# Peptides against a protein of PDB entry 4GXB, part 213

Target 1, 277 residues: chain A of PDB entry 4GXB
Amino acid sequence: VPTEEVSLEVLLSNGQKVLVNVLTSDQTEDVLEAVAAKLDLPDDLIGYFSLFLVREKEDGAFSFVRKLQEFELPYVSVTSLRSQEYKIVLRKSYWDSAYDDDVMENRVGLNLLYAQTVSDIERGWILVTKEQHRQLKSLQEKVSKKEFLRLAQTLRHYGYLRFDACVADFPEKDCPVVVSAGNSELSLQLRLPGQQLREGSFRVTRMRCWRVTSSVPLPSGSTSSPGRGRGEVRLELAFEYLMSKDRLQWVTITSPQAIMMSICLQSMVDELMVKKS

## One batch from the design tools (peptide; made by RFdiffusion4, then SolubleMPNN)

Design b2_p29_5_s3 (from b2_p29_5, 9 letters changed)
Fold by OpenDDE base, seed 3:
Structure b2_p29_5_s3 (fold): chain B 277 residues (1-277), chain A 29 residues (1-29)
Amino acid sequence: as target 1 above (277 residues)
Amino acid sequence: SLLEELLRRFAAGEPLDVTFENPVFDPNL
């Protein structure tokens, strides 16, 4: 792609559009810096955010495709897909809510976290009771962003990334599940017929390794996988988990977002490594 | 990185089979 100046649209979680002028050859960090400058986000806070490639669904929800990597050219990455459904979104890129304290000290950082949190609640990524929802709405009406975030930080799945419904082989074969990543774990939620909602929590520290694979299903195949059509490349994320003392077991998730899940795992691992050092 | 390699291969339409070892794995938990 020839180098030229272009206008690139980056979305915030609340749908706000940030237009930046960049070069087609600008890498992810260059674009991120441009977005930060446009928002007046301080340089020392840039590292708390990342750019994500997402697919916007009909209902306006975002399906995360991947975090844009350092080597990528965001303009090329999004435009090469030749679909208006694909967007670039700015989102926080850390998992430990303790880092919110650093970001919230700045007005722009506070606004970004607030917008993201409101969106996550509205989309059902953060789980709230009826009473909690009322409290949050009250704080939102008062435009008390700090208090809103403090309350939100206590909520279930705060800071988690929720994926589209998919399939796992746990607890049994071909189980429909909703996977969420956060708090150094993968949460697999499922509801089997006639049963209560169940959640399997898989801590990253109990994963020996994880594996990403792709395959092409046979046209005559009888396997059903939510989120994919016949003939499409099937992606799987498998991880070897310490179920009990000295007992490792593979858990496999079949999802078009397997790569994004892997990115989340790596990101959580990286953050834990920083804490160890 | 291994992740970057994965993404490049995927973009190229190549078959994927990549394993990531977890440095924070604790077998003694």
Scores: peptide ipSAE 0.677, ipTM 0.961, DockQ to the pose 0.810
Fold by OpenDDE base, seed 4:
Structure b2_p29_5_s3 (fold): chain B 277 residues (1-277), chain A 29 residues (1-29)
Amino acid sequence: as target 1 above (277 residues)
Amino acid sequence: SLLEELLRRFAAGEPLDVTFENPVFDPNL
């Protein structure tokens, strides 16, 4: 793609559109800086956010494809897909809610976190009780953004990224699950036939390693999930987990978002490493 | 990085088989 100035749309979690003028050759950080400038986000807060490639589903929900990497050209990454379903989204890119304190000190940062949190609640990524929802709504009506966030920070799966329904081989083969990443874990929610909803928590600190693989399935029936990018490629994320003392077991998740899950794992690991240093 | 390699290979339509070792793995937790 020749280098030229283009208008690029970047969405906030709430769907707000941010239009930035960038070069087609601008890398991820360049675009991120442009977005930050447009939003009047201070330079020292840019590092708390990242650009994500997402697919907008019919219901308006976002399916995260990947965090745009430093080597990527966001304009090219999104436009090359030749589908209006794909969007670039700005989202916070840290996991520890303690970092919210830094971001919330700035009006723009506060607004970004607020918008994201509201969206995550609306999307069901953050789990709320009826009473909590009432409280949140009240705070939202009062436009008490800080208080809203403080309450939200206490909620289940605050800061988690929820993935599309997929399949895992745990606890049973071909088990339908909903995976969420956050708080240094992968949460696998599942409902087995005739059973209550169960959640398996897989802490990153108990994962020895994880593996991403792809395969081309044999041309048989229903394997083409709508919204899979090019091809009938089956992606899997497997992690070797310490189930009990001295007992490692592989858990395999089959999902088009396996790469994104891996990115989340790496990101959580990286953050933990920073804390240890 | 392994992640970059993964993404590049995926974009190229190449088979993926990448293992990430976890430096924060703690068998004693």
Scores: peptide ipSAE 0.676, ipTM 0.961, DockQ to the pose 0.835
Fold by OpenDDE base, seed 2:
Structure b2_p29_5_s3 (fold): chain B 277 residues (1-277), chain A 29 residues (1-29)
Amino acid sequence: as target 1 above (277 residues)
Amino acid sequence: SLLEELLRRFAAGEPLDVTFENPVFDPNL
């Protein structure tokens, strides 16, 4: 791709568009810095955010494809897909809510966290009770962003990234699940026939390892999920989990977002490593 | 990194089989 100056659109979680002028050859960090500059986000807060490649669904929801890596050229990464469904999104890239304190001290950081949190609640990524919803709406109407975030921080799945519905082999084979990543865990929500909604919590510290695999499925009557960026390629994320003392068991998730899930795991691991040092 | 390699291979249409060891795994928890 020839090096040219281009206008690149980067979305916030709420769909707000940020237009930046960058070079087609600019790497992820360069683009991130440009976005930060456009938003007037101070340099010391840039590290709390990352650029993500997402697929926008018909309902406007974002399906996260991957965090853009250092070597990537965001303009090329998004345009090479030749679909307007794919977008670049700015989102916070840490898991521990304690880091919110650093970000919230800045007006721009506060606004970014607020917008993201509002969006996550609206999308159902953050789970709220009726009473909590009322309180949140009241705070939103008052534009009390700090108070809103403080309340949000106490909510179930605050800071989690929710994936599209997929399939796991736990607790049963071919079990439909909704996976969410956050708080150093993978949460698997499932509903079995005749049963209430169940949630399996898989803490990263109890995962010995994880594995990403791809395969080409055999022609079968199985419905291919529309919108798979890689056609019929089947992606799986498996992790070996300490179910009980001295008992390891593999759990396998079949999802086109297996790579993104792996990125989340690595990111959570990295953050935990920093805390241990 | 392993992740970068995974992404490169995936982009190239190559089959994936990558295992990540978890350094924060604690068998005593």
Scores: peptide ipSAE 0.675, ipTM 0.961, DockQ to the pose 0.820
Fold by OpenDDE base, seed 5:
Structure b2_p29_5_s3 (fold): chain B 277 residues (1-277), chain A 29 residues (1-29)
Amino acid sequence: as target 1 above (277 residues)
Amino acid sequence: SLLEELLRRFAAGEPLDVTFENPVFDPNL
């Protein structure tokens, strides 16, 4: 791709559009810095955020495809997909809510976290009770961003990424599940017929390893899944989990977002490694 | 990196089979 100056649109979690002038050859960090500059985000806070490639659904929700990697060219990555549904989104990229304290000290950082949190609640990524929802709305009306975040930090699945509905082989084969990543775990939520909502929590520290595989499914006469980034390719994420003492079991998730899930696992592992050092 | 290789292969339409070892795995927790 020829090097040219282009206007690139980057979205915040709330859908706010940030236009930056970049080169088509600019790498992820270059674009991130441009976005930060446009927002007046201090340099020392840039590392708390990342650029993500997402697919905007018909209802306006975002399906995360991947975190843009260092070697990627964001302009090329998004335009090569040849669909207006794909967007670049700025989002925080850490898991421990303790890091919110660093980000919240800055007005721009605070605004970013607030916008993201509001969006996550509205999208159902963060789970709230009726009473909590009332409290959050009250704080939102008052535009008490810090207080809003402090309350949000106590909520179930705060800081999690929620994936599209997919299939897992746990607790039984071909179970429809909703996977969320956060707090150093994968959460698998499912509702079996006649049963209440169940959640399986899989802590990263109990995963010996994880595996990403792809396959071409047998012809079924059906069209390709819209959520699959590469046609009919089936993606799976499997992890070997310590279910009990000295008992390892593989859990397999079939999802077009398997790569993104793997990225989340690696990111959580990396953060834990930093804490251990 | 392993992740970069994964993404490269995926973009190229190559079959994927990548295993990530977890350095924070603790069987005693």
Scores: peptide ipSAE 0.676, ipTM 0.961, DockQ to the pose 0.824

Design b2_p29_5_s4 (from b2_p29_5 with R2L Q4D K9R Q10Y A11R I18V A24V)
Fold by OpenDDE base, seed 4:
Structure b2_p29_5_s4 (fold): chain B 277 residues (1-277), chain A 29 residues (1-29)
Amino acid sequence: as target 1 above (277 residues)
Amino acid sequence: SLLDELLERYRAGEPLDVTFENPVFDPDA
């Protein structure tokens, strides 16, 4: 693509649009810096955020496709898909809520975290009781962003990324699940026929490895997910998990977001490694 | 990185089969 100045739309988690003027040849970091500048986010806080490619669903929710890589040209990456449903989203890219303290020290950082958190709650990514919801609403009405975040940090699945409904082979074959990544784990929520909602927590530290595979879908309708186009490959994320002492078992998730799940795993692993160093 | 390779292959429409070893795996966890 010839180098030219273009207007690029980047969304915040809450759907707020940030328009930036960039070059078509600008790489991910260049675009991120442009977004930061537009928001008046200090340079030292840029590293706490990343750009993600997402697919906007009909209900306005975002299905995360992947993190934009350093070598990518965000304008090209999003426009080449030839679909308006694909968007670029700015989101925090760390997992440990302790880093919120650094970000919250700045007004813009605070606003970004606040907006993201509000959105995550509204979308059901963060699990909230009725009482907690009341408290959060009260704080929101008072525009007490710091207090709001402090309360939110205590909530279940705070900082998690929730994926679209998919299928896993655990605990049973072809089990419908909702996967969430956060707090150095994958959470699998499932409802088996005639059973209550169950959650399986798979800590990253108990994963020996994970594997991403693709396969050609079978002609049978049973293997086609509604979110998959004709001829789309089947993606799977498998991880070998320490179920009990000295007992490893593979768990396989079939999802078009398998790559994004893998990105999350790697990101969580990387963060854990940094903390250990 | 393996992740970069994965993404490149995916975008190219190539079959994927990539295993990531977890350096923070704790067998005693």
Scores: peptide ipSAE 0.636, ipTM 0.953, DockQ to the pose 0.801
Fold by OpenDDE base, seed 5:
Structure b2_p29_5_s4 (fold): chain B 277 residues (1-277), chain A 29 residues (1-29)
Amino acid sequence: as target 1 above (277 residues)
Amino acid sequence: SLLDELLERYRAGEPLDVTFENPVFDPDA
């Protein structure tokens, strides 16, 4: 792609559009800096955020595809997909809510966290009771952003990324699950026939390793996932988990977002490594 | 990195088989 100046749209979690003038040859960090400048986000807070490639669903929800790589060209990456459904989104890229304190000290940072949190609640990524929802709405009406965030930080799955419904082989083969990543874990929510909603928590510290694989599914009546054409690549994320003392077991998730899940795992591991050092 | 390689291969439509060892794994957890 020839180097030229272009207008690139970057979305916030709430769908707010940020237009930046960049070069087609600008790398991810260059674009991120441009977005930060447009928002008046201080340079020292840029590192708390990342750019993500997402697919916008019909209902306006975002399906996270991947984090943009350092040497990637965001303009090329998004336009090469040749679909208007793909967007670039700015989101916080840390997991420990303690880092919110650093970001919240700045007005722009506070606004970004607030917008993200509101969106996550509205989309059901953060789980709330009726009473909690009432409290949050009251705070939102008062535009008390700090208090809103403080309450939100106590909520179930605060800071998690929620993935699209997929399939896992745990607790049994071909279980429909909703996976979420956060708080140094993968959460698998499932509802088996005749059972209540269950959640399996898989802590990263109990994962010996994880594996990403791709395959071309064989056409069979039983294995044809709805909506996947012949020849579509199937992605899987498997992790070897310490189920009990000295007992390792592989858990496999079949999902188009397997790569994004792996990115989340690596990111959580990296953050834990920083804390350990 | 392994992740970068994974993403590159995916974008290229190449087969994926990448294992990530977890440095924060605690067998006594």
Scores: peptide ipSAE 0.635, ipTM 0.952, DockQ to the pose 0.800
Fold by OpenDDE base, seed 1:
Structure b2_p29_5_s4 (fold): chain B 277 residues (1-277), chain A 29 residues (1-29)
Amino acid sequence: as target 1 above (277 residues)
Amino acid sequence: SLLDELLERYRAGEPLDVTFENPVFDPDA
């Protein structure tokens, strides 16, 4: 692609649009720096954020596809998909909430975390009780961003990424689940008809390995999920988990976001490795 | 990296079968 100056739209978690002028040849870091400059985010805080490729759903929710890699050209990556549903989103890219302290010291960083957290609560990624919701609304009305974040940090699934509803073979075959990644774990939430919400927590430190596979569904007529045209690739994430002492068991998640889940696992592993050094 | 390889193969429409070993696996966790 010839090197040209273009306008690129990057979204914040709350849907706010950030327009940056970049070159078509600019790599992910170059674009990230341009976004940071546009927002007046200090250089030393850039590393706490990443650019993600997402698909915007009809309801305006974001389905995370993948993290943009360092070698990628964000403009080319998003435009090559030839669909306006695909967007680039800026989001924090760390898991340990302790890093919030560094980001919150800066006004722009604080605003970014606040906007992301509000959005995550509104989208149901962060789970809140009625009382907690009341407290959060009160703080939001007072525009007390720091206090809002401090309360939010105590909430269930703070800092998690929530994936689209999918299927797992745990606890039983073909169980509908909602997967969330955060706090060095995968959370699998299961709601069966007439039953209470059940959650399985799978800590990364108890995963021996994980595997990503793709398959072409055989035209067997049954499981045509609406919208999967003939030939859609089925993606699966499997992980081998230490269920009990000396007992490993494979858990398999069937999801179009299997790659993104794997990226999250690797990212959590990488962060844990840094802490151990 | 394995992740880069995975993404490249996915973009190319090639079959995926990639296993990631976990260096932070703790059998005593």
Scores: peptide ipSAE 0.633, ipTM 0.952, DockQ to the pose 0.819
Fold by OpenDDE base, seed 2:
Structure b2_p29_5_s4 (fold): chain B 277 residues (1-277), chain A 29 residues (1-29)
Amino acid sequence: as target 1 above (277 residues)
Amino acid sequence: SLLDELLERYRAGEPLDVTFENPVFDPDA
């Protein structure tokens, strides 16, 4: 692609558009810096955020595809997909809510976290009770962003990424699940027939390893979700989990977001490693 | 990184089979 100046749209979690002028040859960090500059985010806070490739659903929800890599050219990466559904999103890229304190000290950082959190609540990524919802709305009406975030930090799945509904082989084969990543775990929410909503929490520290695989679906017998064309690559994330003392078991998630899940796992692992050092 | 390799292979439409070992795995956790 020839190097030229272009306008690139980057979205915040709430769908707010940030237009930046960049070169087609600008790498991910260059674009991130441009976005930060446009938002007046201090340089020392840039590292708390990343650019993600997402697919915007019809309802406006974002399906996270992957984190943009350092060597990527965001303009090329998004435009090469030749679909307006694909967007670049700015989101915080750390898991420990303790880092919120650093980000919240800055007005722009505070606004970004607030916007993201509001969006995550609205999308149901963060789980709230009726009373909590009332409290959050009250704080939102008062525009008390710090207090809003402090309350939000206590909520279930605060800081999690929620994935699209998919399938897992746990606790039974072909179980429909909703996976969320955060707080150094994968949360699998499932509803079995005649049962209440169940959640399985899989802590990263109890995962010996994880594996990403792709396969071509067999034409006939697989209960392919109606929307998957016969030719779509099936992605799977499997992890070997310590279920009990000295008992490892593989859990396999079939999802087109398996790669993104892996990115989350790696990111959580990396953060944990930093804390151990 | 393994992740970079994974993404490159995915973009290329190549079959994926990548295992990530977890350095923070704690068998006593």
Scores: peptide ipSAE 0.636, ipTM 0.952, DockQ to the pose 0.788

Design b2_p29_6_s1 (from b2_p29_6, 13 letters changed)
Fold by OpenDDE base, seed 5:
Structure b2_p29_6_s1 (fold): chain B 277 residues (1-277), chain A 29 residues (1-29)
Amino acid sequence: as target 1 above (277 residues)
Amino acid sequence: DPELELLRREMEEQNARAEELEPLMDELL
């Protein structure tokens, strides 16, 4: 693609549009800096955020496809897909809520975290009780962003990335699950027949390894996974997990977002390593 | 299929990165 100046749309978590003038040849960091500048986000806070490729669903929800890599050209990456459903989204890129303190010190950072958190609650990514929801709404009405975030930080799955409904082989084969990544874990929410909603927690510190695998579904009369055409490559995330002392077991998640899940795992491990150093 | 190729590349890259972390993960076990 020839180097040209273009207007690129980057979305915040709440769907707010940020238009930036960039070159088609600008790399991910260049675009991120342009977005930061447009928002008046200080340079020292840029590292707390990343650009993500997402698919916008009909209801306006975002399905995260992947984090844009450093070498990528965001304009090319999004436009090459030739679908208006694909968007670039700015989101925080750390897991430990302690880093919120650094970001919240700045008005723009605070606003970004607030917008993201509101969106995550509205989308059901953050789990809230009725009472908590009432409290959050009250704080939102008062526009008390700091207090809102402080309350939100205590909520279940705060800071998690929620994936689309998929399938896992745990605890049973072909078990429908909703996977979320956060707090150095993969959370698998599942409802078995006749049972209440259960959550399985897989801590990254108990993962020996993980892999993304691909397969071509055989033309079996089984309905293709929702949203995938006949003959599309199926992705799986497999990880070897220490279930108990000296007992390793493979767990496999079948999901189109397996790559994004892997990115999350890597990112969580990286953050843990930084904390350990 | 360029999309398939891209997907394969992304998968391979992720797996390579995951493999690089395995020694560190073994220390965490």
Scores: peptide ipSAE 0.411, ipTM 0.889, DockQ to the pose 0.659
Fold by OpenDDE base, seed 4:
Structure b2_p29_6_s1 (fold): chain B 277 residues (1-277), chain A 29 residues (1-29)
Amino acid sequence: as target 1 above (277 residues)
Amino acid sequence: DPELELLRREMEEQNARAEELEPLMDELL
C-alpha cells in the first residue's frame, strides 16, 4: 500500500469517536500514540491501553475480534476487511485493578477508565445488584468518577471482557455458555433447563495448556440451519485444566472469538509473570 | 480465500505463543 496520509477513526468503549490523521504505513504503536495525543493522554500512560479490532453488532455492541499487534498497520487491518462493521477500539489492556491507581492519577486516564466502566456496566459485562446500581447512579449524577471507579472495582466481573454467547463441552456437550475473561480466569456462565444460573471458573494458573483449532463442519445431511453457510470455519479454544489433584480434563469452547480468548489467556499469563518477577 | 489464510495465520501465531508458555504454565501448576 502506498504511504498516504489518511483519517482513521478510533472508538472508545462508549462509542466516542476519535479521529486521527495517520499514515497508511503507521504501525499500531504509531496510531496508539496519535490517539493518545488527540486525547491528551500522557506518554507514560499509553502502555496501559491497546487497540482492538472489533465487529460492531446491529445493536451497537462490540464483538472483540483480536488485539492489534505491534507489526500491524491499523488502517490496512481494518480497511482490508471491506466491511464498515469492523472498528478499532481503544481499551485498557491490563487485568489487575491495582493498575487503575496509576491511570486514575491523570484526568484523561481517569476519564477513559470511567467511560469504559460505565459502558461495561451498561452492556452487562459488569454485574450489579439493584442497590449497587443505585449507588453507582448516585455517584454518576455527582460526577464523582474516582468514587464511581472505586465502587465498580468491587463489583463482580469488573475488568472482564465478555464474549458473545457460544458453546462449550462443559459441563455437558453442546452447552450454551457466556464466556468472560478477567481476574486471571475464564468464567463460563451457563443456564441449564430448569436450573439456576451457574458459573464455572477456570483459573489460568490451573491451565496446563491451551490451543485454538479450526474445523470445517461436515455436511451433515439433515438440518441445514439456513444461516450458517456450508463453508463456515468453526473455531475452538481447547484448554487442559487441573480439575482436582492429579486430574486433568480438556475443556473445549466453540466460538468465533476463540482467537481473542487465546489472546486474553496469553495476556493474563503475561501479567501474572510480570507480577511474580 | 484471503480471509481463511489470515485466520490460519492468526491461529498458528496464537498456538505458537501458547506453546511457548507451556513450560511456564507447568511451573504454575
Scores: peptide ipSAE 0.411, ipTM 0.889, DockQ to the pose 0.601
Fold by OpenDDE base, seed 2:
Structure b2_p29_6_s1 (fold): chain B 277 residues (1-277), chain A 29 residues (1-29)
Amino acid sequence: as target 1 above (277 residues)
Amino acid sequence: DPELELLRREMEEQNARAEELEPLMDELL
């Protein structure tokens, strides 16, 4: 692609648009730096954020596709998909809420965390009781961003990434689940017919290994609708989990976001390794 | 299909990285 100056739109978690002038040849870090400069985010805080490729749903929610890699050209990556549904989003890229302390010392960092947290609550990624929601709204009305974040940090699934509804083979085959990644775990929420909401926690430290697999559905001879001519590749995330002492079991999640789930697992492990060092 | 190729590449990269972490994961277990 010839090097040209282009305007690139990067979204915050709340849908706020940040327009940056970049070169088509600018890599992910170059674009991230441009976004940071536009926001007046200090250079020392850039590393706490990443650019993500997302698909915007009809309701304005984001389905995370993947983290943009360092060698990628964000402008090319997003435009090559030839769909207006795909967007680039800036989001925090760490899991441990302790790092919020570093980010929130800066006004811009604080604003970014606040906007993300508000959005995550509104989208139901962070789980809140009615009373907690009332408290959060009160703090929001007072524009007490630090206090808002401190309360939010105590909430269930704070800092988690929530995925689209999908299917798992645990605890039973073909269970509809909602997966969330955060706090060094995958949380699987399921509601079986006639049962209460159940949550399974799969700690990364108990995962022996994981993999992403793809399957092409064989054309089942049933007259399913003619229009889905592209054999929709089914992606799966499988991980081997230590269920109990000396008992390993494979768990498989069938999801178009299997790659993103794998990225989350890797990044959680990486962060844990940094803490041990 | 360029999209399929990209997907394959992404999947392979993720799997390669996951495999590199397996020895470390074994130490955590």
Scores: peptide ipSAE 0.414, ipTM 0.889, DockQ to the pose 0.645
Fold by OpenDDE base, seed 1:
Structure b2_p29_6_s1 (fold): chain B 277 residues (1-277), chain A 29 residues (1-29)
Amino acid sequence: as target 1 above (277 residues)
Amino acid sequence: DPELELLRREMEEQNARAEELEPLMDELL
């Protein structure tokens, strides 16, 4: 791609658009720096955020596709998909809420965390009781961003990334689940008809390994819709989990977001490694 | 298919990273 100056749109969690002038040859960090400069985010806080490729759903929700890698060219990465549903989103990229303290010291950082948290609550990524919701609304009306975040930090699945509904072989084969990643775990939520919400927690520290696999479904003979000549690739995330002492079991999640789930696992492990050092 | 190739590359990259962590994960178990 020839090097040209272009206007790139980057979205915040609340859907706010940040337009930056960048080169088509600018790498992820260059674009991130441009976004930070536009927002007046200080340089020392840039590392707490990342750019993500997302697909905007019809309801305006974001389906996370992947984190943009350092060597990528964000303009090329998003435009090559040739669909306007794909967006670049700025989001915090750490898991431990203790890092919020560093980010909240700055007005811009505080605003970014606040906007993200409000959005995550509105989208149901953070789980709230009726009473908690009332308290959050009261704080939001008062525009008390710090107090809002302090309360939010105590909520279930604060800081988690929620994936689109998918299928897992846990606890049983072909279970519809909602997967969330955060706090060094994958949470698998299952609601069977007439049953209460069940949650399986899979701590990354008990995962021996994981992998992403792809398969092409065999054309089922009958409904040859003529136009879908390209078999849809099915992605799966499989991880080997220590269920009990000396008992490893494979768990497989079938999801188009399997790659993003793997990225989350990697990121959570990396953060744990930094803390142990 | 460029999209499939990109997907394959992303998958391979993630798997490579996951494999690199396996020794560490064994220590965490």
Scores: peptide ipSAE 0.409, ipTM 0.888, DockQ to the pose 0.673

